Peptides against a protein of PDB entry 4QMF. Designs and how they scored, part 7

Target 1, 175 residues: chain A of PDB entry 4QMF
Amino acid sequence: ESSFMTLFPKYRESYLKTIWNDVTRALDKHNIACVLDLVEGSMTVKTTRKTYDPAIILKARDLIKLLARSVPFPQAVKILQDDMACDVIKIGNFVTNKERFVKRRQRLVGPNGNTLKALELLTKCYILVQGNTVSAMGPFKGLKEVRRVVEDCMKNIHPIYHIKELMIKRELAKR

## One batch from the design tools (peptide; aimed at target 1 R107 T115 I163 K164)

Design b1_p11_1 (made by RFdiffusion4)
Pose (drawn by RFdiffusion4):
Structure b1_p11_1 (pose): chain A 175 residues (1-175), chain P 11 residues (1-11)
Amino acid sequence: as target 1 above (175 residues)
Amino acid sequence: SIVEKAIEEME
């Protein structure tokens, strides 16, 4: 009955092709069927007659969505857990110009990826920047904070104010 | 720390 599909870019195909057996196995635990269409370049997740809880298909949809945005499989299967949520942030329709887009995304990740790592430490979330998207996984509150930072960064508001704020909040909680 | 270094880099 329930079926969700997503598209993936070609540079991701090889990785998925070699880890797909691990994906259908992880999904087999929940009795969710999945197909990988190479010609179309897509992934599809479906519920079956023998699926215990159909709602997990939503998580399965998130899994393949994370897999389409260059999130590694070991990190991605965590979405099938309970205390895990995700958010794939689209950053394409903020800037019409390409140079400025790269400027602001690079500002998002920063030198040696430090500022991006700092966000991971402060929001307690896994964050991955790829092409036109920023994929985030972890606690709902931290996810809200990540979306806030990313969206406010793709707009010309620098992440430094946010990182300082989160640092102050953290030290205040330390007390 | 990594956080402090990241703030310094942004400044």

Design b1_p11_1_s1 (made by RFdiffusion4, then SolubleMPNN; from b1_p11_1 with I2L M10L)
Fold by OpenDDE base, seed 4:
Structure b1_p11_1_s1 (fold): chain B 175 residues (1-175), chain A 11 residues (1-11)
Amino acid sequence: as target 1 above (175 residues)
Amino acid sequence: SLVEKAIEELE
């Protein structure tokens, strides 16, 4: 038996309640049990006697992790696919000054969200900037790039630099 | 801008 639990912030409670039946149904396909504990503010996933693929529990763990960090269910549930990976990048500890933090975090998004969109396209990842974390879903190579860009941004390296680099690398890879 | 160019090329 394997189980994993994650806590979620209070502001996610209402949403999680609304989609939990969908979570249950998605995990039932893999015979993974799940529990939403509104008192503790936690989500739990666990294998059952009918769980055939033991590795799916790790994806279920990732699912609840993503949901806890504000990733919407229709996107988060894609983590159950074999070819999909994810990363939750903690960004809150890079800068102590709140205003500086907000400014750097906003750089990831950019005007009209275009910076983030460009990053998503270049890395072939889904990227959600929310609170003190950045959640990303996609191929491992892309996720590695996302983490680098995100962390560098919090270290005051503007994402535009990485966009330029990624564009160059993309062109070179076509040769 | 570079960002806009990237979006245009990648979409």
Scores: peptide ipSAE 0.435, ipTM 0.931, DockQ to the pose 0.187
OpenDDE base, seeds 1, 2, 3, 5: peptide ipSAE 0.421, 0.427, 0.423, 0.421; ipTM 0.929, 0.930, 0.929, 0.929

Design b1_p11_1_s2 (made by RFdiffusion4, then SolubleMPNN; from b1_p11_1, 5 letters changed)
Fold by OpenDDE base, seed 4:
Structure b1_p11_1_s2 (fold): chain B 175 residues (1-175), chain A 11 residues (1-11)
Amino acid sequence: as target 1 above (175 residues)
Amino acid sequence: SLVEEAIKLLE
């Protein structure tokens, strides 16, 4: 038996309640049990006697982790696919000054979200900047790139620099 | 901007 639990912030409660039946149905396909505890504010996933693939529990763990960090269910549920990986990047500890933190975090998004969109396209990842974390989903190579850009941004390296580099690398890879 | 150009090239 394997079980994983993730706490979620209070502001996610209403949404999680709304989509939990969908979560249950998605996990039932893999015979993974799940529980939404509104008192504790937690989500739990657990293998059952009918769980066939032991590795799926790790993906279920990732699912609830993503949901806790505000990733919408239609996107988060894709983590159950074999070819999909994810990363939750903690960004809140890079900068102590709140104003500086907000500015650097906003750089990841950019005007009209264009910076983030460019990063998503270049890395072939889904990326959500929310609160003190950045959630990303996609291929491992792309996720590695996302983490680098995100962390460097919080270290005051503007994402535009990495966008240039990623574009160059992409062109070189076509040769 | 470079970002806008990047988006156009990648779409």
Scores: peptide ipSAE 0.056, ipTM 0.762, DockQ to the pose 0.163
OpenDDE base, seeds 1, 2, 3, 5: peptide ipSAE 0.045, 0.050, 0.051, 0.045; ipTM 0.742, 0.751, 0.753, 0.741

Design b1_p11_1_s3 (made by RFdiffusion4, then SolubleMPNN; from b1_p11_1, 4 letters changed)
Fold by OpenDDE base, seed 4:
Structure b1_p11_1_s3 (fold): chain B 175 residues (1-175), chain A 11 residues (1-11)
Amino acid sequence: as target 1 above (175 residues)
Amino acid sequence: SLVEEAIKELE
């Protein structure tokens, strides 16, 4: 038996309640049990006697992790696919000054969200900037790039620099 | 801008 639990912030409670039946149904396909504990504010996933693929529990763990960090269910559930990976990048500890933090975090998004969109396209990842974390889903190579860009941004390296670099690398890879 | 150009190229 394997189980994993994650806590979620209070502001996610209402949403999680609304989609939990969908979570249950998605995990039932893999015979993974799940529990939403509104008192504790936690989500739990666990294998059952009918769980055939023991590795799916790790993806279920990732699912609830993503949901806890505000990733919407239709996107988060894609983590159950074999070719999909994810990363939750903690960004809140890079800068102590709140205003500086907000400014750098906003740089990831950019005007009209275009910076983030460009990053998503370049890395072939889904990227959600929310609170003190950045959640990303996609191929491992892309996720590695996302983490680098995100962390560098919080270290005051503007994402535009990485976009330029990624564009150059993309062009070189076509040769 | 570079970002806009990137989006246009990648979409």
Scores: peptide ipSAE 0.389, ipTM 0.920, DockQ to the pose 0.188
OpenDDE base, seeds 1, 2, 3, 5: peptide ipSAE 0.370, 0.381, 0.373, 0.372; ipTM 0.915, 0.918, 0.915, 0.916

Design b1_p11_1_s4 (made by RFdiffusion4, then SolubleMPNN; from b1_p11_1, 4 letters changed)
Fold by OpenDDE base, seed 4:
Structure b1_p11_1_s4 (fold): chain B 175 residues (1-175), chain A 11 residues (1-11)
Amino acid sequence: as target 1 above (175 residues)
Amino acid sequence: SLVEQAIKELE
């Protein structure tokens, strides 16, 4: 038996309640059990006797992790696919000054969200900037790039630099 | 801008 639990912030409770039946149904396909504990504010996933693929529990763990960090269910559930990976990048500890933090975090998004969109396209990842974390889903190579850009941004390296670099690398890879 | 160019080329 394997189980994993994650806590979620209070502001996610209402949403999680609304989609939990969908979570249950998605995990039932893999015979993974799940529990939403509104008192503790936690989500739990666990294998059952009918769980055939023991590795799916790790993806279920990732699912609830993503949901806890505000990733919407239709996107988060894609983590159950074999070719999909994810990363939850903690960004809140890079800068102590709140205003500086907000400013750098906003740089990831950019005007009209275009910076983030460009990053998503270049890395072939889904990226959600929310609170003190950045959640990303996609191929491992892309995720590695996302983490680098995100962390560098919090270290005051503007994402535009990485966009330029990624564009150059993309062009070189076509040769 | 570079960002806009990137989006245009990648979409």
Scores: peptide ipSAE 0.465, ipTM 0.937, DockQ to the pose 0.188
OpenDDE base, seeds 1, 2, 3, 5: peptide ipSAE 0.447, 0.448, 0.444, 0.443; ipTM 0.934, 0.933, 0.933, 0.933

Design b1_p11_2 (made by RFdiffusion4)
Pose (drawn by RFdiffusion4):
Structure b1_p11_2 (pose): chain A 175 residues (1-175), chain P 11 residues (1-11)
Amino acid sequence: as target 1 above (175 residues)
Amino acid sequence: IVEEAIKEMEE
């Protein structure tokens, strides 16, 4: 009955093609069927007659969505867990110009990826920047903070204010 | 790491 599908870019195909057997196995634990269409370049997840809890299909949809945005499989299967949520942030329709977009996304990740790593440490979330998207995984509150920072960064508001704020909050909680 | 990232952003 329930079926969700997503598209993936070609540079991702090879990786998925070699890890797909691991995906259908992880999904087999929940009795969710899945198909990888190479010609169309898509992934599909479906519920079956023997699926215990159909609602997990939502998580399965998130899994393949994370897989389509260059999130590694070992990190991605964590979405099938309970205390795990995700958020794939679209950053394409903020800037019409291409140079400025790269400027702000690079500002989002920063030198040596340090500022991006700093966000991971402060929001307690896994964050991955890829092309037109920023994929995040972890606690709901930290996810809200990540979306806030990313969205406010793709708009010309620098991440430094947010990082400072989160650092101050963390030290205040330390007390 | 966080402190270094703040320093880099201030530069």

Design b1_p11_2_s1 (made by RFdiffusion4, then SolubleMPNN; from b1_p11_2 with M9L)
Fold by OpenDDE base, seed 1:
Structure b1_p11_2_s1 (fold): chain B 175 residues (1-175), chain A 11 residues (1-11)
Amino acid sequence: as target 1 above (175 residues)
Amino acid sequence: IVEEAIKELEE
């Protein structure tokens, strides 16, 4: 038997309570058990004697990880699909100055969210910038690109540079 | 769509 646990911040408690029945239903299809512990502030997933696919527990682990980082359930649950991967990128440790951190994080989003939208389209990923992390879901190739752009942004390389590069690569691939 | 987004960022 395999089990994984993740802690979630207090501000996520009310939401997680609201959607936990949906989490349970989604995981039940794979015979994965799950527990929401409101006292500890944790989510746990575990295999059961009826779990057929041993690899699904790893996806369940990723599901609760994403939920803990504020990804909405309708998006997070897609991680259970075979072709879907995810990444949680820690961005809070690149800059100690709060103002600088906020500015660089905002660059990922851009005016009217256009920078983030462009990055999502080019990488075929879902991307959520929240707090000290960036959560991404999509194909492995796309996730690798997202991590590069996100980390470089926190290192003061503007995302637009990478976006232009990705656009060029996309156009070349069409030929 | 992506091209339009980039144009808006450059303006």
Scores: peptide ipSAE 0.027, ipTM 0.672, DockQ to the pose 0.686
OpenDDE base, seeds 2, 3, 4, 5: peptide ipSAE 0.026, 0.024, 0.025, 0.023; ipTM 0.668, 0.662, 0.664, 0.655

Design b1_p11_2_s2 (made by RFdiffusion4, then SolubleMPNN; from b1_p11_2 with E4K M9L)
Fold by OpenDDE base, seed 2:
Structure b1_p11_2_s2 (fold): chain B 175 residues (1-175), chain A 11 residues (1-11)
Amino acid sequence: as target 1 above (175 residues)
Amino acid sequence: IVEKAIKELEE
């Protein structure tokens, strides 16, 4: 039997408690067991003897990973779909200066969230910028693009540059 | 939508 555990920050506890029955129900459909440990601050998923698809445990692992990083359940649960992949990009270690970090992270979002929205549309991904991570869900190709843009942004390459590039590529692909 | 978003970013 396979088991995976993910720690979550204290500020997520209240939310996770609220939605855990929904998590359990979603995973029960696949005969995956799950445990929320409020003392340790962890989520665990496990295969059971009734688990039919051995690969689903990896998706369950991804589910709790996403939940730990502030992705809402209605979005995170989509990871259980076969065609959905995800990525959690750590951005907190690219810049030592906190002010610089905040500035670059804000560039990912942009005015009125327009930068992020544009990136989501172009990559066909869901993207959540929260704390020291960026969570993304979507097709593998799109996720690869998101990671590039996010990491480059933290390296002081403005996202608008990549957005323009992606737009051009999209137009070319329609031909 | 994307074009509009970019335009707004440039302003």
Scores: peptide ipSAE 0.031, ipTM 0.692, DockQ to the pose 0.639
OpenDDE base, seeds 1, 3, 4, 5: peptide ipSAE 0.030, 0.028, 0.029, 0.028; ipTM 0.690, 0.686, 0.693, 0.685

Design b1_p11_2_s3 (made by RFdiffusion4, then SolubleMPNN; from b1_p11_2, 4 letters changed)
Fold by OpenDDE base, seed 1:
Order: sequence, then structure tokens, then C-alpha cells
Structure b1_p11_2_s3 (fold): chain B 175 residues (1-175), chain A 11 residues (1-11)
Amino acid sequence: as target 1 above (175 residues)
Amino acid sequence: IVEKAIEELEK
């Protein structure tokens, strides 16, 4: 038997309570058990005697990880699909100055969210910038690109540079 | 769509 647990911040409690029946239903299809512990502030997933696919527990682990980092359930649950991967990128430790951190994080989003939207389209990923992390879901290739752009942004390399590069690569691939 | 987004960023 395998089990994984993740802690979630207090501000997520209300939401998680609301959607936990949906989480349970989604995981039941794979015979994965799950527990929401409101006292500890944790989510747990575990295999059961009826779990057929041993690899699905790793996806369940990723599901609760994404939920803990504010990804909405309708998006997070897609991690259970075979072709879907995810990444949680820690961005809070690149700079100590709060103002600098906020400015660089905002660059990832851009005016009217256009920077983030462009990055999502080019990488075929879902991307959520929240707090001290960036959560991404999509193909492995796309996730690798997202992490590069996100980390470089926190290192003061503007995302527009990478976006232009990705656009060029995309156009070349069409030929 | 992506091209339009880039154009908006460059303005």
C-alpha cells in the first residue's frame, strides 16, 4: 500500500470542504481512498486492495498537491489523465525584497494577463500564479518551458524575451 | 491569438 499526504494553508479550508465530495468521486473511479483532515489541515490519498493501476497513486498525489496550491478542482482533476503532468514552481526564494518579488511576479501575468495567456498558449499548459508558487499543468515539454520562463523571470529576465523565442520556434515548426 | 498578445505587450 502507498499513501501520500500534503498540507494546505488555512485559507484553502473552506474551498476544499466544498469540493471534497468531488475529489472523492474522482478518485473512487480508480479505487484510491482519500481523507481531508481539517484539524491537521492535510489531504491524504492512498491505494486500496482494489487499486488496479499502481501508477495512479502518483497522480493522486499530484492532485492534492495542486489543490493545496489553489488550483481549482475542475482543472486539477485533469492531472488524472494519462497525458497530463504538472509542476509546482517555488518562486518565493529568488528575492528577499518584497517589492521586487511582487514586481517580478507581476511580469509573469502582464497587462490584462496577456503575458500569462501567451505563455499558456505557446506551451499548451495551464498556469496559475498564486502566492509564492506557480502551478502548471500540461505536457512535459511545455512544463519544462514554463519552469524556465518562470525562474528566469524571478532572476530578472523578462518573460517577453522567451515568449518571442517560443513564437519563432512555433512558426518554424509549421514549415 | 498569441501574436495579438505579443503586440499588446510591445505597446
Scores: peptide ipSAE 0.031, ipTM 0.701, DockQ to the pose 0.609
OpenDDE base, seeds 2, 3, 4, 5: peptide ipSAE 0.030, 0.026, 0.024, 0.028; ipTM 0.704, 0.675, 0.660, 0.695

Design b1_p11_2_s4 (made by RFdiffusion4, then SolubleMPNN; from b1_p11_2 with E8L M9L)
Fold by OpenDDE base, seed 4:
Structure b1_p11_2_s4 (fold): chain B 175 residues (1-175), chain A 11 residues (1-11)
Amino acid sequence: as target 1 above (175 residues)
Amino acid sequence: IVEEAIKLLEE
């Protein structure tokens, strides 16, 4: 038997309450139990005696992790698919200055979200920049690329550099 | 998707 718990920020409570029945239904398909604790501000997932695949609990863990970091349920639930992986990248500790942090975080998004969209396309990942974390979902290769770009951005390497590099690599790979 | 990415970066 395995169990995982994730804390979520208070501002996420209302949303989680609204979608928790959907979470429960999704996990029930795998005989994974789940609990939303509004007092503690936590989500818990656990295997049951009826859980067939013990490994699914790890995906359930990832699900609640993603939900805690503001990933919408319709996207987060895709983590339960075998071919889907995720990463939650902590970005809040790279820069001590708040203004600099905000500026660099905004670079990840770019004008009208175009930078982020380009990165999503090139890495074949879903990417959400929220608060002190960046959540990503997709193939492992793409996730590695996302983490590199995100962390480098917080280290003052503009994402456009990596995007251009990824574009070039993609074009070369077609030949 | 590269074409799309280029367009996005040009905006």
Scores: peptide ipSAE 0.033, ipTM 0.694, DockQ to the pose 0.251
OpenDDE base, seeds 1, 2, 3, 5: peptide ipSAE 0.032, 0.032, 0.030, 0.030; ipTM 0.689, 0.688, 0.680, 0.681

Design b1_p11_3 (made by RFdiffusion4)
Pose (drawn by RFdiffusion4):
Structure b1_p11_3 (pose): chain A 175 residues (1-175), chain P 11 residues (1-11)
Amino acid sequence: as target 1 above (175 residues)
Amino acid sequence: DEELEEVVEKL
């Protein structure tokens, strides 16, 4: 009955093609069927007659969405867990110009990826920047903070104020 | 950006 599909770019196809057997196995634990269409370049997740809890299909949809945005499989299967949520942030429709987009996304990730790593430490979330999207996984509150930082960064508001704020909050909680 | 680098180094 329930079926969700997503598209993936070609540079991702090889990786998925070799790890797909691991995906249908992880999904087989929940009795969710899945198909990988190479010509169309898509992934599809479906519920079956023997699926225990159909609502997990939502999580399965998130899994393949994370897989379409260059999130590694070992990190991605965590979405099938309970205390795990995700958020794939679209950053494409903030800037009409290409140069400024790269400038702000590079500012989002920063030198050696340090500022991006700092966000991972402060929001306690896994964050991955790829093309037109920023994929995040972890606690709901930290996810809200990540979306806030990313969206406010793609707009010309620098991430330094946010990182400082989160650092101050963390030290205040340490007391 | 330079200020942000310094802030991040405190981590």

Design b1_p11_3_s1 (made by RFdiffusion4, then SolubleMPNN; from b1_p11_3 with V7L E9S)
Fold by OpenDDE base, seed 4:
Structure b1_p11_3_s1 (fold): chain B 175 residues (1-175), chain A 11 residues (1-11)
Amino acid sequence: as target 1 above (175 residues)
Amino acid sequence: DEELEELVSKL
């Protein structure tokens, strides 16, 4: 039997409490047990004797990981679907200066969120920029691209560069 | 993708 635990920040507690019944229901379909520990501030998922597919526990692990990083449940639960992957990209370690960090993080979002939306469309991923992490969900190829753009952004390469590049590649692929 | 083109044009 396998189990995974993820800690979540205090500010996430109220939301997690609200949706935990939905989490339980979603995981019950796969006979995965789950526990929300408000004292420790943790979520745990574990296989049971009735778990048919042992690999689903890895998706359950990813589910709680996404939830801990502020991904809303209706989106996060999609990780349980086949062929859906995710990535949680830590961005807090690239820049020591807080103002520079905030500025670069904001570049990922862009004016009115247009930069982020463009990146989502190009990579076919869901992307959430929150705190010190960027959470992404989608195909592996798209996730790889997202990670590159996100990390490069934190390294002072503006996302628009990659977006333009991806646009060109997309157009070329249509020919 | 018209939506994408529109978004990119605003960047």
Scores: peptide ipSAE 0.274, ipTM 0.887, DockQ to the pose 0.129
OpenDDE base, seeds 1, 2, 3, 5: peptide ipSAE 0.261, 0.265, 0.263, 0.261; ipTM 0.883, 0.883, 0.882, 0.883

Design b1_p11_3_s2 (made by RFdiffusion4, then SolubleMPNN; from b1_p11_3, 3 letters changed)
Fold by OpenDDE base, seed 4:
Structure b1_p11_3_s2 (fold): chain B 175 residues (1-175), chain A 11 residues (1-11)
Amino acid sequence: as target 1 above (175 residues)
Amino acid sequence: DKELEELVSKL
């Protein structure tokens, strides 16, 4: 039997409490047990004797990981679907200066969120920029692209560069 | 994708 635990920040507690019954219901369909520990501030998922597919526990692990990083449940739960992958990209270590960090993180979002939306469309991913992480969900190819753009952004390569490049590649692929 | 083009044009 396998189990995974993820810690979540205190500010996430109220939301997780609100949706935990939905989490339980979603995981019950796969006979995966789950526990929300408000004292420790953790979520745990574990296989049971009734778990048919042992691989689903890995998706359950990803589910709680996404939830811990502020991904809303209706989106996060999609990780349980086949062919859906995710990535949680730590961005807090690229820049020591807080103001520079905030500025670069904001570049990922862009004016009115247009930069992020463009990146989502190009990569066919869901992307959430929150705190010191960027959470992404989608196909592996798209996730790879997202990680590159996100990390490069934190390294002072503006996302618009990659977006334009991806646009060109997309147009070329149609020919 | 018209939506994408519009978004990119605003960047």
Scores: peptide ipSAE 0.281, ipTM 0.890, DockQ to the pose 0.130
OpenDDE base, seeds 1, 2, 3, 5: peptide ipSAE 0.268, 0.273, 0.268, 0.269; ipTM 0.886, 0.887, 0.885, 0.887

Design b1_p11_3_s3 (made by RFdiffusion4, then SolubleMPNN; from b1_p11_3, 5 letters changed)
Fold by OpenDDE base, seed 1:
Structure b1_p11_3_s3 (fold): chain B 175 residues (1-175), chain A 11 residues (1-11)
Amino acid sequence: as target 1 above (175 residues)
Amino acid sequence: DEELEKLISEL
């Protein structure tokens, strides 16, 4: 039997408490057990004697990881689908200067969120920029592209460069 | 995709 645990920050406690019944219901369909520990500030998922698909526990692990990083449940639960993958990209360690970090992180979002929306459309991913991480969900190919853009942005390569490139590739693929 | 083009033009 396999189990995975993820810690969550204090500011997520209230939300997680409110949606935990939904988490339980979603995982019960796969006979995966789950525990929310409000004292420790942790989420745990584990296989049971009734778990049929051994691979689903890895998806359950990813589910709680996403929830810990502020992804809303209606989006995070999609990770249980076979064709859905995720990535949690740590961005807080690229720059020590707080102002520089904030500026580069803001470039990922862009004016009115248009940069992020464009990137989501081009990669067919969901992307959430929150705190020191970027959470993404989608096809593996798209996730690889998202990680490249995100990390390069933190390295002072403006996302627009990659977006233009992805747009050109998309146009070529339609021909 | 006109929506995408519009978004890009506003960047």
Scores: peptide ipSAE 0.185, ipTM 0.861, DockQ to the pose 0.133
OpenDDE base, seeds 2, 3, 4, 5: peptide ipSAE 0.175, 0.175, 0.191, 0.180; ipTM 0.855, 0.855, 0.863, 0.860; seed 4 fails the geometry check

Design b1_p11_3_s4 (made by RFdiffusion4, then SolubleMPNN; from b1_p11_3, 3 letters changed)
Fold by OpenDDE base, seed 4:
Structure b1_p11_3_s4 (fold): chain B 175 residues (1-175), chain A 11 residues (1-11)
Amino acid sequence: as target 1 above (175 residues)
Amino acid sequence: DDELEELVSKL
């Protein structure tokens, strides 16, 4: 039997408590057990004797990882679908200066969130910029593109450059 | 995608 555990920050506790019954119900469909430990501040998922698909435990692992990084349950639970992948991109280590970090992180979002929305549409991904991570969900190809844009942004390559590139590639693919 | 074009035009 397989199990995975992830820690979550204290500020997520109240939310996780409110949605944990929904998490349990979603995982029960796959005979995956789960535990929310409020003392430790952890989520655990486990296979059971009734788990039919051994690969689903990896998706359950990803589910709790996403939840720990502030992804809302209605979005995070989609990770259990076969065609859905995810990535949690750590962005906090690219820049030492806090102000520079905040500035570059804000570039990912852009005015009125338009930069982020454009990137989501181009990559067919859900993208959440929160704290020191960017969480993304979608097709593998799209996730690869998201990671590139996100990391390059932290390296001072403006997302607009990549968005334009992706637009061109999209147009070429239609021909 | 008209939405995409509109968003990109604003960037």
Scores: peptide ipSAE 0.287, ipTM 0.893, DockQ to the pose 0.127
OpenDDE base, seeds 1, 2, 3, 5: peptide ipSAE 0.275, 0.281, 0.280, 0.278; ipTM 0.890, 0.890, 0.891, 0.891

Design b1_p11_4 (made by RFdiffusion4)
Pose (drawn by RFdiffusion4):
Structure b1_p11_4 (pose): chain A 175 residues (1-175), chain P 11 residues (1-11)
Amino acid sequence: as target 1 above (175 residues)
Amino acid sequence: DIVEEAIKEME
């Protein structure tokens, strides 16, 4: 009955092609069927007659979505867990110009990826920047903070204010 | 601290 599909770029195909056996196995634990269409370049997840809880298909949809945005499989299967949520942030329709987009995304990740790592430490979330998207995984509150920072960064508001704020909040909680 | 270094880089 329930079926969700997503598209993936070609540079991702090789990786998925070699780890797909691991995906259907992880999904087999929940009795969710999945198909990888190479010609179309898509992934599909479906519920079956023998699926215990159909609602997990939503999580399965998130899994393949994370897989389409260059999130590594070992990190991605965590979405099938309970205390795990995700958010794939679209950053494409903020800037019409290409140069400025790169400028702000590079500001988002920063030198040696440090500022990006700092966000991971402060929001307690896994964050991955790829092409037109920023994929995030972890606690709901930290996810809200990540979306806030990313969206406010793709707009010309620098992430330094946010990182300082989160640092102050963390030290205040330390007390 | 990585957080502190990241703030310094942004400044």

Design b1_p11_4_s1 (made by RFdiffusion4, then SolubleMPNN; from b1_p11_4, 4 letters changed)
Fold by OpenDDE base, seed 4:
Structure b1_p11_4_s1 (fold): chain B 175 residues (1-175), chain A 11 residues (1-11)
Amino acid sequence: as target 1 above (175 residues)
Amino acid sequence: SLVEEAIKLLE
């Protein structure tokens, strides 16, 4: 038996309640049990006697982790696919000054979200900047790139620099 | 901007 639990912030409660039946149905396909505890504010996933693939529990763990960090269910549920990986990047500890933190975090998004969109396209990842974390989903190579850009941004390296580099690398890879 | 150009090239 394997079980994983993730706490979620209070502001996610209403949404999680709304989509939990969908979560249950998605996990039932893999015979993974799940529980939404509104008192504790937690989500739990657990293998059952009918769980066939032991590795799926790790993906279920990732699912609830993503949901806790505000990733919408239609996107988060894709983590159950074999070819999909994810990363939750903690960004809140890079900068102590709140104003500086907000500015650097906003750089990841950019005007009209264009910076983030460019990063998503270049890395072939889904990326959500929310609160003190950045959630990303996609291929491992792309996720590695996302983490680098995100962390460097919080270290005051503007994402535009990495966008240039990623574009160059992409062109070189076509040769 | 470079970002806008990047988006156009990648779409």
Scores: peptide ipSAE 0.056, ipTM 0.762, DockQ to the pose 0.163
OpenDDE base, seeds 1, 2, 3, 5: peptide ipSAE 0.045, 0.050, 0.051, 0.045; ipTM 0.742, 0.751, 0.753, 0.741

